# Peptides against a protein of PDB entry 2C5K, part 47

Target 1, 91 residues: chain A of PDB entry 2C5K
Amino acid sequence: EDPFQQVVKDTKEQLNRINNYITRHNTAGDDDQEEEIQDILKDVEETIVDLDRSIIVMKRDENEDVSGREAQVKNIKQQLDALKLRFDRRI

## One batch from the design tools (peptide; made by RFdiffusion4, then SolubleMPNN)

Design b2_p18_8_s4 (from b2_p18_8, 11 letters changed)
Fold by OpenDDE base, seed 4:
Structure b2_p18_8_s4 (fold): chain B 91 residues (1-91), chain A 18 residues (1-18)
Amino acid sequence: as target 1 above (91 residues)
Amino acid sequence: DEREKYEKKVKELRESYK
């Protein structure tokens, strides 16, 4: 099992959930799930930290090529940043 | 529950680089 790839997959699924929520709730505070979505955003943010840390350890201890993993995390970061912007700009 | 499974996998990841 590769926990890195599983976490990446799960994280992208969470981001997808957030995206779907934003599209259906373009006004802030109009749903009871608002706080849960905020929690998911924070969870994803923390998960990205863990993903980065795992890459750092992989580079340091295993001296293995991590370019692919770095690209995956970069993509997730871009998605998160875009969603955070959209979520925060809701009126 | 997807959220619970997600958290478990995050823990597994964290343990993998300890």
Scores: peptide ipSAE 0.197, ipTM 0.763, DockQ to the pose 0.870
Fold by OpenDDE base, seed 1:
Structure b2_p18_8_s4 (fold): chain B 91 residues (1-91), chain A 18 residues (1-18)
Amino acid sequence: as target 1 above (91 residues)
Amino acid sequence: DEREKYEKKVKELRESYK
């Protein structure tokens, strides 16, 4: 088991959950799950920090190729940023 | 609970580089 890959997978699932919510709820505050979605966004943001930290350790202490993992995290960051923008722009 | 499972995996990751 690779904890990094599992976290990446789970994070992408959370992002998908947020995406689906935004698609169905384009009016801010019209659903009881609004606060939960906000919490998930923050959780994902913090998780990305942990993903980056793990990559730093692999580069500095374990001397492993991390290019693939860096690409995965970059993709997640891009998805998060897009979702945050869409979420915040809701009327 | 998928949220709970997510938090557990995040914890496992954190421990992996600690």
Scores: peptide ipSAE 0.195, ipTM 0.761, DockQ to the pose 0.874
Fold by OpenDDE base, seed 5:
Structure b2_p18_8_s4 (fold): chain B 91 residues (1-91), chain A 18 residues (1-18)
Amino acid sequence: as target 1 above (91 residues)
Amino acid sequence: DEREKYEKKVKELRESYK
């Protein structure tokens, strides 16, 4: 069991949902689901904070390589930032 | 134990995405 990887997987699924929504709704405020998508964006941000915290704790354990997990979180952050930019630029 | 604390939180987060 690896709850970190499970959360990463779930987070990526949420990001994919957001991406699909943005591609279908390139204009802001034209759909009732927009508020839900905004909530998901915020939830992902909070999840990333907790993922980072878990990595910090793991780094304090001797002989534990966390570089892979750091790369995963970095990738999620990059995806989130890109989606936020696209979402906010909608007119 | 901080590690246990964050692992529990990660599990809670996982459940929230169900």
Scores: peptide ipSAE 0.143, ipTM 0.717, DockQ to the pose 0.125
Fold by OpenDDE base, seed 3:
Structure b2_p18_8_s4 (fold): chain B 91 residues (1-91), chain A 18 residues (1-18)
Amino acid sequence: as target 1 above (91 residues)
Amino acid sequence: DEREKYEKKVKELRESYK
């Protein structure tokens, strides 16, 4: 098992949940799940730090190509930033 | 439940590089 890829997969699932929540709730604080979604957003942020740390460790081996993993994390960061913006803009 | 599984995988990742 590749824990990096599993975490990436699970993180994207969490982002998908957040996306679905935002599309159904354009009013802030109108649902009991609001706080949980905020917690998930923070969890994803912390997870991204762990993903980056793992890549840094891999880079210490010059024979190990990390470009693919860096691209994956970059994509997750972009998705998170977009979702955070949408979440914060809810009235 | 799903979040618990998620946290376990994150922990597994962390253990892999510490």
Scores: peptide ipSAE 0.199, ipTM 0.762, DockQ to the pose 0.906

## One batch from the design tools (peptide; made by RFdiffusion4, then SolubleMPNN)

Design b2_p19_1_s1 (from b2_p19_1, 11 letters changed)
Fold by OpenDDE base, seed 2:
Structure b2_p19_1_s1 (fold): chain B 91 residues (1-91), chain A 19 residues (1-19)
Amino acid sequence: as target 1 above (91 residues)
Amino acid sequence: MDERLKELSKKLRENKFKE
């Protein structure tokens, strides 16, 4: 599998795991998992930056599927933003 | 860039969130 697609897949899986946790824990509590989630969300943000950089590199080769990859990264960003909103809105 | 992406994937999998 293409390394880019693998990262996309793994990133979405992380976000989905966190989303599932938030669904089961819709009220924020004194849980050590809360801090871990924050750390992972930051890691995802950095991963997205690297994905964008990889697209810049890929754009040097016109044969690459740049538009499709850009759409995938945009989708991950949207998923991240939605998740962050859910996470922060918990009481 | 492939090596960097592989590194990211590895980190994500090794740091899999335990829901």
Scores: peptide ipSAE 0.671, ipTM 0.950, DockQ to the pose 0.901
Fold by OpenDDE base, seed 1:
Structure b2_p19_1_s1 (fold): chain B 91 residues (1-91), chain A 19 residues (1-19)
Amino acid sequence: as target 1 above (91 residues)
Amino acid sequence: MDERLKELSKKLRENKFKE
């Protein structure tokens, strides 16, 4: 499989797992999971940076159409932002 | 870049969030 697509898949799955947890835990508590979620969200942000870099490299060095990959990264960013909003709005 | 992406995937899978 294409490494780019694998990263996209794994990133979205991770965000979905967190989203499921937030759905079941609508209030923040003294749970170690809260800190773990924060760490994973930061890791996802860094992963998105690397995905963008890979697109830049592909466009520059291989001169291929990157519109599809750019759309995928945009979608992940939107999913991340929505999840962060839900996470932060919990009391 | 492929090796970097493979590393990212590995990290994500190894740190799979437990629901």
Scores: peptide ipSAE 0.668, ipTM 0.949, DockQ to the pose 0.909
Fold by OpenDDE base, seed 3:
Structure b2_p19_1_s1 (fold): chain B 91 residues (1-91), chain A 19 residues (1-19)
Amino acid sequence: as target 1 above (91 residues)
Amino acid sequence: MDERLKELSKKLRENKFKE
């Protein structure tokens, strides 16, 4: 599998797992669990940076159409932002 | 870059959130 697509998949899976947890826990729960979520969200942010870098490299070195990958990263960013909003709105 | 991406995937999978 394309390493880029694998990262996208793994990132979205992490976000989905957290989203499912938030759905079942509409209020802030165990502090350790909440901290773990925060750490993972930060890891996802850093992963997105690397995904963007990979697109830049591909566009530079291969001069390929990167629109598809850009759309995927945009989607992940939107998913992350939505998740952060849900996470922060919990009491 | 592929190796970096593979590393990221590995880290994500090893740090899989337990629901």
Scores: peptide ipSAE 0.668, ipTM 0.949, DockQ to the pose 0.879
Fold by OpenDDE base, seed 4:
Structure b2_p19_1_s1 (fold): chain B 91 residues (1-91), chain A 19 residues (1-19)
Amino acid sequence: as target 1 above (91 residues)
Amino acid sequence: MDERLKELSKKLRENKFKE
């Protein structure tokens, strides 16, 4: 499988797992779980940076159309931002 | 870059959040 698509898939799955947890836990829970979620969200942010870098490399060095990949990264960023908002608004 | 992406996928899967 395309490594880029695998990262996209794994990132979205991680965000979905956290979203499911927040749905079941609409208030702040165990401090260890909350800290783990924060750490994972930070890891996702760093992963998005690398996805953007890979697009830059593909556009520059391989001269390929990257519009589809750019749209995928944009979608992940929107999903992350929405999840952060839900996470932070919990009491 | 492919090796870096493979590494990221591996880390994501190994750090899978337990719901």
Scores: peptide ipSAE 0.669, ipTM 0.949, DockQ to the pose 0.876

Design b2_p19_1_s2 (from b2_p19_1, 11 letters changed)
Fold by OpenDDE base, seed 2:
Structure b2_p19_1_s2 (fold): chain B 91 residues (1-91), chain A 19 residues (1-19)
Amino acid sequence: as target 1 above (91 residues)
Amino acid sequence: MDERLRELSKKLRENKFVE
């Protein structure tokens, strides 16, 4: 698979895993998983930065499907923001 | 450029794929 798509896929899977965790743990707990999730969220943020930068590099080649990739990254950002909101709202 | 970004860009430019 295209490396860009693979990273996108992996990132979305990570977010989905966290989303599932929040569903099972809708109340903030004091387990080690909470800190791990925070770390994963930071990793996702860094990955998004890398994806954006990769698009900038790809834009140097007019043959690249930049618009589609930008939309994918935007979707991941939205998913991340929604997930962060759910995570932070837990009591 | 971050190492991960460099590798990603390299793979894309060379039309290589990952599992």
Scores: peptide ipSAE 0.088, ipTM 0.673, DockQ to the pose 0.076
Fold by OpenDDE base, seed 5:
Structure b2_p19_1_s2 (fold): chain B 91 residues (1-91), chain A 19 residues (1-19)
Amino acid sequence: as target 1 above (91 residues)
Amino acid sequence: MDERLRELSKKLRENKFVE
């Protein structure tokens, strides 16, 4: 019902899928799967930008408490950064 | 804004499962 929460949920699900892949593939590969993961990570980054924009609109135009949503986006950013680190540090 | 978020959700769900 809440599209913001749906996007958050889907984003975290995608990151979890990538995390599971990294766990199964602890060494860096040079195949189509690695490139697909990079594409998904880029999409997640763009999604986070749009989520932040939506929070700005909520705070400005709708005058709603955005603290909870800000915390959710912060959590996603931290999850993304941790995942990027794991992905890039593989040998 | 709500429509944009719905479209983002749709795109995320359309991504391939990576395993």
Scores: peptide ipSAE 0.081, ipTM 0.643, DockQ to the pose 0.822
Fold by OpenDDE base, seed 1:
Structure b2_p19_1_s2 (fold): chain B 91 residues (1-91), chain A 19 residues (1-19)
Amino acid sequence: as target 1 above (91 residues)
Amino acid sequence: MDERLRELSKKLRENKFVE
């Protein structure tokens, strides 16, 4: 499989897992699990930067149509933002 | 680029997650 698509898939799965945790834990905890979630969110943010960089290279050096990949990254960003909002609203 | 993306995928799969 295309490594780009695999990364997109894995990223969305990570966000879904966190979303499921928030659903089951609607109050913010002070434990290792909360810290792990914060770490994963930072990893996702870093991954998005690298995905964007790969798109820039494809567009610049290979002159390929990247609109589909740009849409995928945009979708991940929206999912991340929505999840961060849910995570931060917990008391 | 492909190698970097494979490494990213590996990192994501190895991350601990909470269900």
Scores: peptide ipSAE 0.080, ipTM 0.644, DockQ to the pose 0.769; fails the geometry check
Fold by OpenDDE base, seed 4:
Structure b2_p19_1_s2 (fold): chain B 91 residues (1-91), chain A 19 residues (1-19)
Amino acid sequence: as target 1 above (91 residues)
Amino acid sequence: MDERLRELSKKLRENKFVE
């Protein structure tokens, strides 16, 4: 298993779980679950930074075609942005 | 780099999942 692909997969799965939670909890709260979601979203954001860095290294040092990986990270960024919007718009 | 990514994967799997 490619570690990059595993990280991508795990990240998307986490975002999907949070998205499902928001669907069932469309009112913002101040409980442990809300804090946990905020922590996970921050972890995902930092993970995306590291994924981007890995692509830059591959491009520079390994001279490999990274277009596929760039598309995957772009997709995760879009998913994260959409999720943040849903999370923040809750009443 | 591969080791760093493996550690990231581990961290993600160990996070609490909210459902």
Scores: peptide ipSAE 0.081, ipTM 0.646, DockQ to the pose 0.832; fails the geometry check

Design b2_p19_1_s3 (from b2_p19_1, 12 letters changed)
Fold by OpenDDE base, seed 5:
Structure b2_p19_1_s3 (fold): chain B 91 residues (1-91), chain A 19 residues (1-19)
Amino acid sequence: as target 1 above (91 residues)
Amino acid sequence: MDEKLKELSKKMKENKFVE
């Protein structure tokens, strides 16, 4: 499998796991899981930066069509933003 | 770049959230 696609898949799965947790825990907690979620979300943000950089390299150095990959990264960003909003607005 | 992405995938799997 394309390493890019694997990262996209792994990232989305991670966000889905957190989203499922938030669904089951719609009140803000003060436990280790809450801090772990915050750390993972930061790691996802870093991963998205790296995915964007990889697209730039593919366009410049490999002259590949990246439109599909750009759409995938956009989708992940939207998923992350929605998840962060759900996470932060819990009472 | 492929190696970097492979490492990212590895990190994501190692960082798997478990409820």
Scores: peptide ipSAE 0.326, ipTM 0.854, DockQ to the pose 0.914; fails the geometry check
Fold by OpenDDE base, seed 4:
Structure b2_p19_1_s3 (fold): chain B 91 residues (1-91), chain A 19 residues (1-19)
Amino acid sequence: as target 1 above (91 residues)
Amino acid sequence: MDEKLKELSKKMKENKFVE
């Protein structure tokens, strides 16, 4: 098990679930689901920060090969940004 | 760092959005 890859996988799956919801609900609602999405997106943002920190630590303190990890985090950031744009544009 | 990442994974799973 690679804990880093597990976090990446779990995060992407979470974003996909929200993206699917937005597809089915293309207009903003005033319900608990909208608030839950906002909370989860914030958690994803914090997770991305921690993933970046983990890469820094792996390079500096553990002297581990971080090949591909930076690109994976970049991909998650792009997915998050696209999702936030879809979410916020809804009327 | 592995323990921190494990906790992050648990957090993501606990906050799983119900579609």
Scores: peptide ipSAE 0.406, ipTM 0.883, DockQ to the pose 0.857
Fold by OpenDDE base, seed 1:
Structure b2_p19_1_s3 (fold): chain B 91 residues (1-91), chain A 19 residues (1-19)
Amino acid sequence: as target 1 above (91 residues)
Amino acid sequence: MDEKLKELSKKMKENKFVE
């Protein structure tokens, strides 16, 4: 499997796990899970930066068509933004 | 770049959120 696709898959699965947790815990809690979620969301942001860098390299140095990969990263960014909104709205 | 992406994948698996 292509390493880029594996990272995309792992990232989306991680966001889905957090989204499922938020669904089951609709109010903000005072537990270790809340802090862990915040840390993981930050890690996802860093992963997206690295995915974008990989696309830049493939486009510049390898002359590869990256349109599909750009769309995938855009989709992950949208998923992350939606999840952040749900997470922050909890009272 | 492939090695960097493999590293990211490994990191994501190691940081897997426990529901």
Scores: peptide ipSAE 0.407, ipTM 0.888, DockQ to the pose 0.888
Fold by OpenDDE base, seed 3:
Structure b2_p19_1_s3 (fold): chain B 91 residues (1-91), chain A 19 residues (1-19)
Amino acid sequence: as target 1 above (91 residues)
Amino acid sequence: MDEKLKELSKKMKENKFVE
């Protein structure tokens, strides 16, 4: 499989796991789990940066059509932002 | 590039959230 697509897939799966956890745990309580979630969300942000960099390189150096990949990264960013909103809204 | 992305994928798998 294409490494880019694999990273996208893995990232979305992580976000989905966290989203499901938040659904089951609508209040912040378990500090260990909350910290782990925060750490993973930060790792996702770093991964998105790396994905964007890869797109920049492909667009600049290889002159490839990156519209599809840009849309995928945009979608992940939106998913992340929505999840962060849910996460932070919990009391 | 591909190797870096492979490493990222591996990192994500290793960082799997335990529900």
Scores: peptide ipSAE 0.235, ipTM 0.814, DockQ to the pose 0.920

Design b2_p19_1_s4 (from b2_p19_1, 11 letters changed)
Fold by OpenDDE base, seed 2:
Order: structure tokens, then sequence, then C-alpha cells
Structure b2_p19_1_s4 (fold): chain B 91 residues (1-91), chain A 19 residues (1-19)
């Protein structure tokens, strides 16, 4: 499988897991999972940076059409932002 | 870049938590 697509898949799966957790735990309690979620969200942010860099490399070195990949990264960013909003709004 | 992406994939997978 394409490593880029694998990372996209893995990133979305992580975000989905967190989203599902928030759905079942819609209040910010004293849960060890809260800190772990914050760590994962940070890792996702860093992953997105590297995905963007990957696209830049493809455009520069391979001169490939990256519009589809750019759309995928944009979608992940939107998913992350929505998740952060849900996470931070919890009481 | 492929190796970096593979590393990221593995990192994300190991970050899995119990919901």
Amino acid sequence: as target 1 above (91 residues)
Amino acid sequence: MDERLKELSEKLKKNKFVE
C-alpha cells in the first residue's frame, strides 16, 4: 500500500477513536485517557505537517498531480479541528 | 519520505487507546 494513504487512514482512525470516546464521555472528568488524548492529538498535528511535506516533495521531485492528496490532508485538518472543538467544549 | 511516513504510521498505531 502507498505509505501516504496508510498514514491518512491511520490518522483518520485515531481521530475517529477519540471522537467516539468523546461521544461516550462528553464531560471532561479526571480520566487518564484525557491526557493520552491530548498526546495523540499532538501526534496527529505533527503527522499532518509531515503529510504536507510529503506533498511538497512529490510536487518538487516527482512533479505529480497532488490535488487528491491535498484534499485528503484538508479533510484530516477539518476533522482534527472539529474534534478539538468538541474536546475543549466539554465541561 | 516513504520511510518517514511508515514511521508515522507505526507511531499512530501504537498510540491506540481503549475507549
Scores: peptide ipSAE 0.408, ipTM 0.854, DockQ to the pose 0.808
Fold by OpenDDE base, seed 4:
Structure b2_p19_1_s4 (fold): chain B 91 residues (1-91), chain A 19 residues (1-19)
Amino acid sequence: as target 1 above (91 residues)
Amino acid sequence: MDERLKELSEKLKKNKFVE
């Protein structure tokens, strides 16, 4: 499998798991779980940076069409932003 | 870059959130 696609898949799966957790836990209360979620969200942010870097390298060094990959990263960013909003608004 | 992406995938798997 394409390593880029694997990372995209893994990232979306993590975000989906957190989203499902928030749905079941719409109020913050377990500090350990909340901290773990924050750590994972930070890892996702770092992953997105590296996904963007990989696209830059592909455009520069390989001169390939990256529009599809750019769209995928954009989608992940939107998913992350929506999830962060849900996470932060919990009382 | 492929090796870096593989590392990221492994990191994400290690940090799998338990619901």
Scores: peptide ipSAE 0.406, ipTM 0.855, DockQ to the pose 0.850
Fold by OpenDDE base, seed 3:
Structure b2_p19_1_s4 (fold): chain B 91 residues (1-91), chain A 19 residues (1-19)
Amino acid sequence: as target 1 above (91 residues)
Amino acid sequence: MDERLKELSEKLKKNKFVE
């Protein structure tokens, strides 16, 4: 599989797991789990930066149409932002 | 670039989380 697509898939899976956790835990609970979620969200943010870098490289060095990949990254960013909002709104 | 992306995938997969 394309490494870019693998990262996209893995990123979305992580976000989905956290989203499902928040659904089951509408209040902030186990501090250890909350910290772990924060750490994973930070890893996701870092991953998105690298995904964007890969797109820039493709546009510059390979002159490929990256619109599809840009849309995928945009979608992940939106998913991340929505998840952060849910996470932060919990009491 | 591909190697970096592969590293990221492995990192994400190794993140421990209890649902």
Scores: peptide ipSAE 0.402, ipTM 0.851, DockQ to the pose 0.759
Fold by OpenDDE base, seed 5:
Structure b2_p19_1_s4 (fold): chain B 91 residues (1-91), chain A 19 residues (1-19)
Amino acid sequence: as target 1 above (91 residues)
Amino acid sequence: MDERLKELSEKLKKNKFVE
């Protein structure tokens, strides 16, 4: 498996774990886990930046069809945005 | 870029929390 796909997989797994946590903990609290989730979400955001950069490099230097990878990153961004919305809407 | 992506994978794996 190539490194790009590994990162995509790892990112989606992290987002799924957080989503499951929010489902079980739909009320925000002073839990240390809340801060940890926020940190992970920031790491995911930075990861997406690097995924986009890797696509730019592939398109420029290798002249490869990157439409599939662009769709994967778009999907991750949508998943992240939905998760952030769920996270922030908790009372 | 591959090394950076590998680093990101390792970082994400370390970011584990109690569900």
Scores: peptide ipSAE 0.403, ipTM 0.852, DockQ to the pose 0.790

Design b2_p19_2_s1 (from b2_p19_2, 11 letters changed)
Fold by OpenDDE base, seed 4:
Structure b2_p19_2_s1 (fold): chain B 91 residues (1-91), chain A 19 residues (1-19)
Amino acid sequence: as target 1 above (91 residues)
Amino acid sequence: FKKIPKKKIEDLRKYTESL
């Protein structure tokens, strides 16, 4: 599996782990896990930048069809946004 | 939490640089 697909896979798995945590912790806390989640969400945002860069360069320099990869990154962005909303809406 | 391995992120960046 190529580096792009590996990062996509791990990113989605990380978001799923956080989503599962929120399911078990539906009220906002002020512990180490809550702070770690905030840091991880920022790391995911930076990872998305790296994924987008690879697509831009592949489209430009390799002139390959990147539609599939663009759809994957779009899905991750939507998953991240949904997770942020769920995380922030907790009381 | 199982964070994304730093090596995989670096491999992605190297992959991008090789394109």
Scores: peptide ipSAE 0.681, ipTM 0.939, DockQ to the pose 0.852
Fold by OpenDDE base, seed 2:
Structure b2_p19_2_s1 (fold): chain B 91 residues (1-91), chain A 19 residues (1-19)
Amino acid sequence: as target 1 above (91 residues)
Amino acid sequence: FKKIPKKKIEDLRKYTESL
């Protein structure tokens, strides 16, 4: 499996783990897990930047159809945004 | 939480550089 797909997979899995945590902890806490989630979400944002860069370079230098990869990254961004909303709306 | 391995991030960056 290529590095792009590996990172996509791991990113989605990480977001799923956080989503599952929020489901089990729908009230905002004040523990180390809450802080860790904040850090992970920032790391995911940076990872998305790396994913996007790879797509940009692929389009530019390889002139390859990247529609599938763009859709994958778009899905991750939507998942991230939804997760942020759930996380922030907790009481 | 199982964080994204830094090695995989680096592999992605190297992959991008190889394009």
Scores: peptide ipSAE 0.684, ipTM 0.940, DockQ to the pose 0.853
Fold by OpenDDE base, seed 1:
Structure b2_p19_2_s1 (fold): chain B 91 residues (1-91), chain A 19 residues (1-19)
Amino acid sequence: as target 1 above (91 residues)
Amino acid sequence: FKKIPKKKIEDLRKYTESL
């Protein structure tokens, strides 16, 4: 498996773990886990930059069809946005 | 939480630079 697919997989699994935490913790807490989630969400945003960069270079330099990879990154961005909404709406 | 391994992120960057 190439590095792109490995990172995509790990990113989605990380977002799923956070989503499961939010499901179990519907009210905002004041613990280390809340701060860790904020840090992870920021790390995911930075990881998306690296994923997008690989697609840009592949499209430009390899002239390959990257539609599948673009769809994967789009899905991660949508998952991230939905998760942020759930996280922020907690009382 | 199981964070994304830094090695995999670095592997992705190296992969990108090799293209």
Scores: peptide ipSAE 0.682, ipTM 0.939, DockQ to the pose 0.872
Fold by OpenDDE base, seed 3:
Structure b2_p19_2_s1 (fold): chain B 91 residues (1-91), chain A 19 residues (1-19)
Amino acid sequence: as target 1 above (91 residues)
Amino acid sequence: FKKIPKKKIEDLRKYTESL
């Protein structure tokens, strides 16, 4: 598995873990996990930048089809946005 | 929570630099 796919996989798995945590904790808490989640979400945003950069560089080759990778990053962004919404809506 | 391994992030960056 290439570095791009590895990072995509780990990113999605991390977001899934957070999503599962939110499912079990529908109210905002004052524990260490809440702050850790916020930090992780910021890290994911930075990771997405790295993923996008790789796609942009690949697109310099007109013969390279990056549509699949673009779709993967788009999916991660959507997952992140949905997760942020769930996280922020907790009382 | 399991963090994304720093090595994988670095591998991605190196990969990008090699393109």
Scores: peptide ipSAE 0.680, ipTM 0.940, DockQ to the pose 0.927

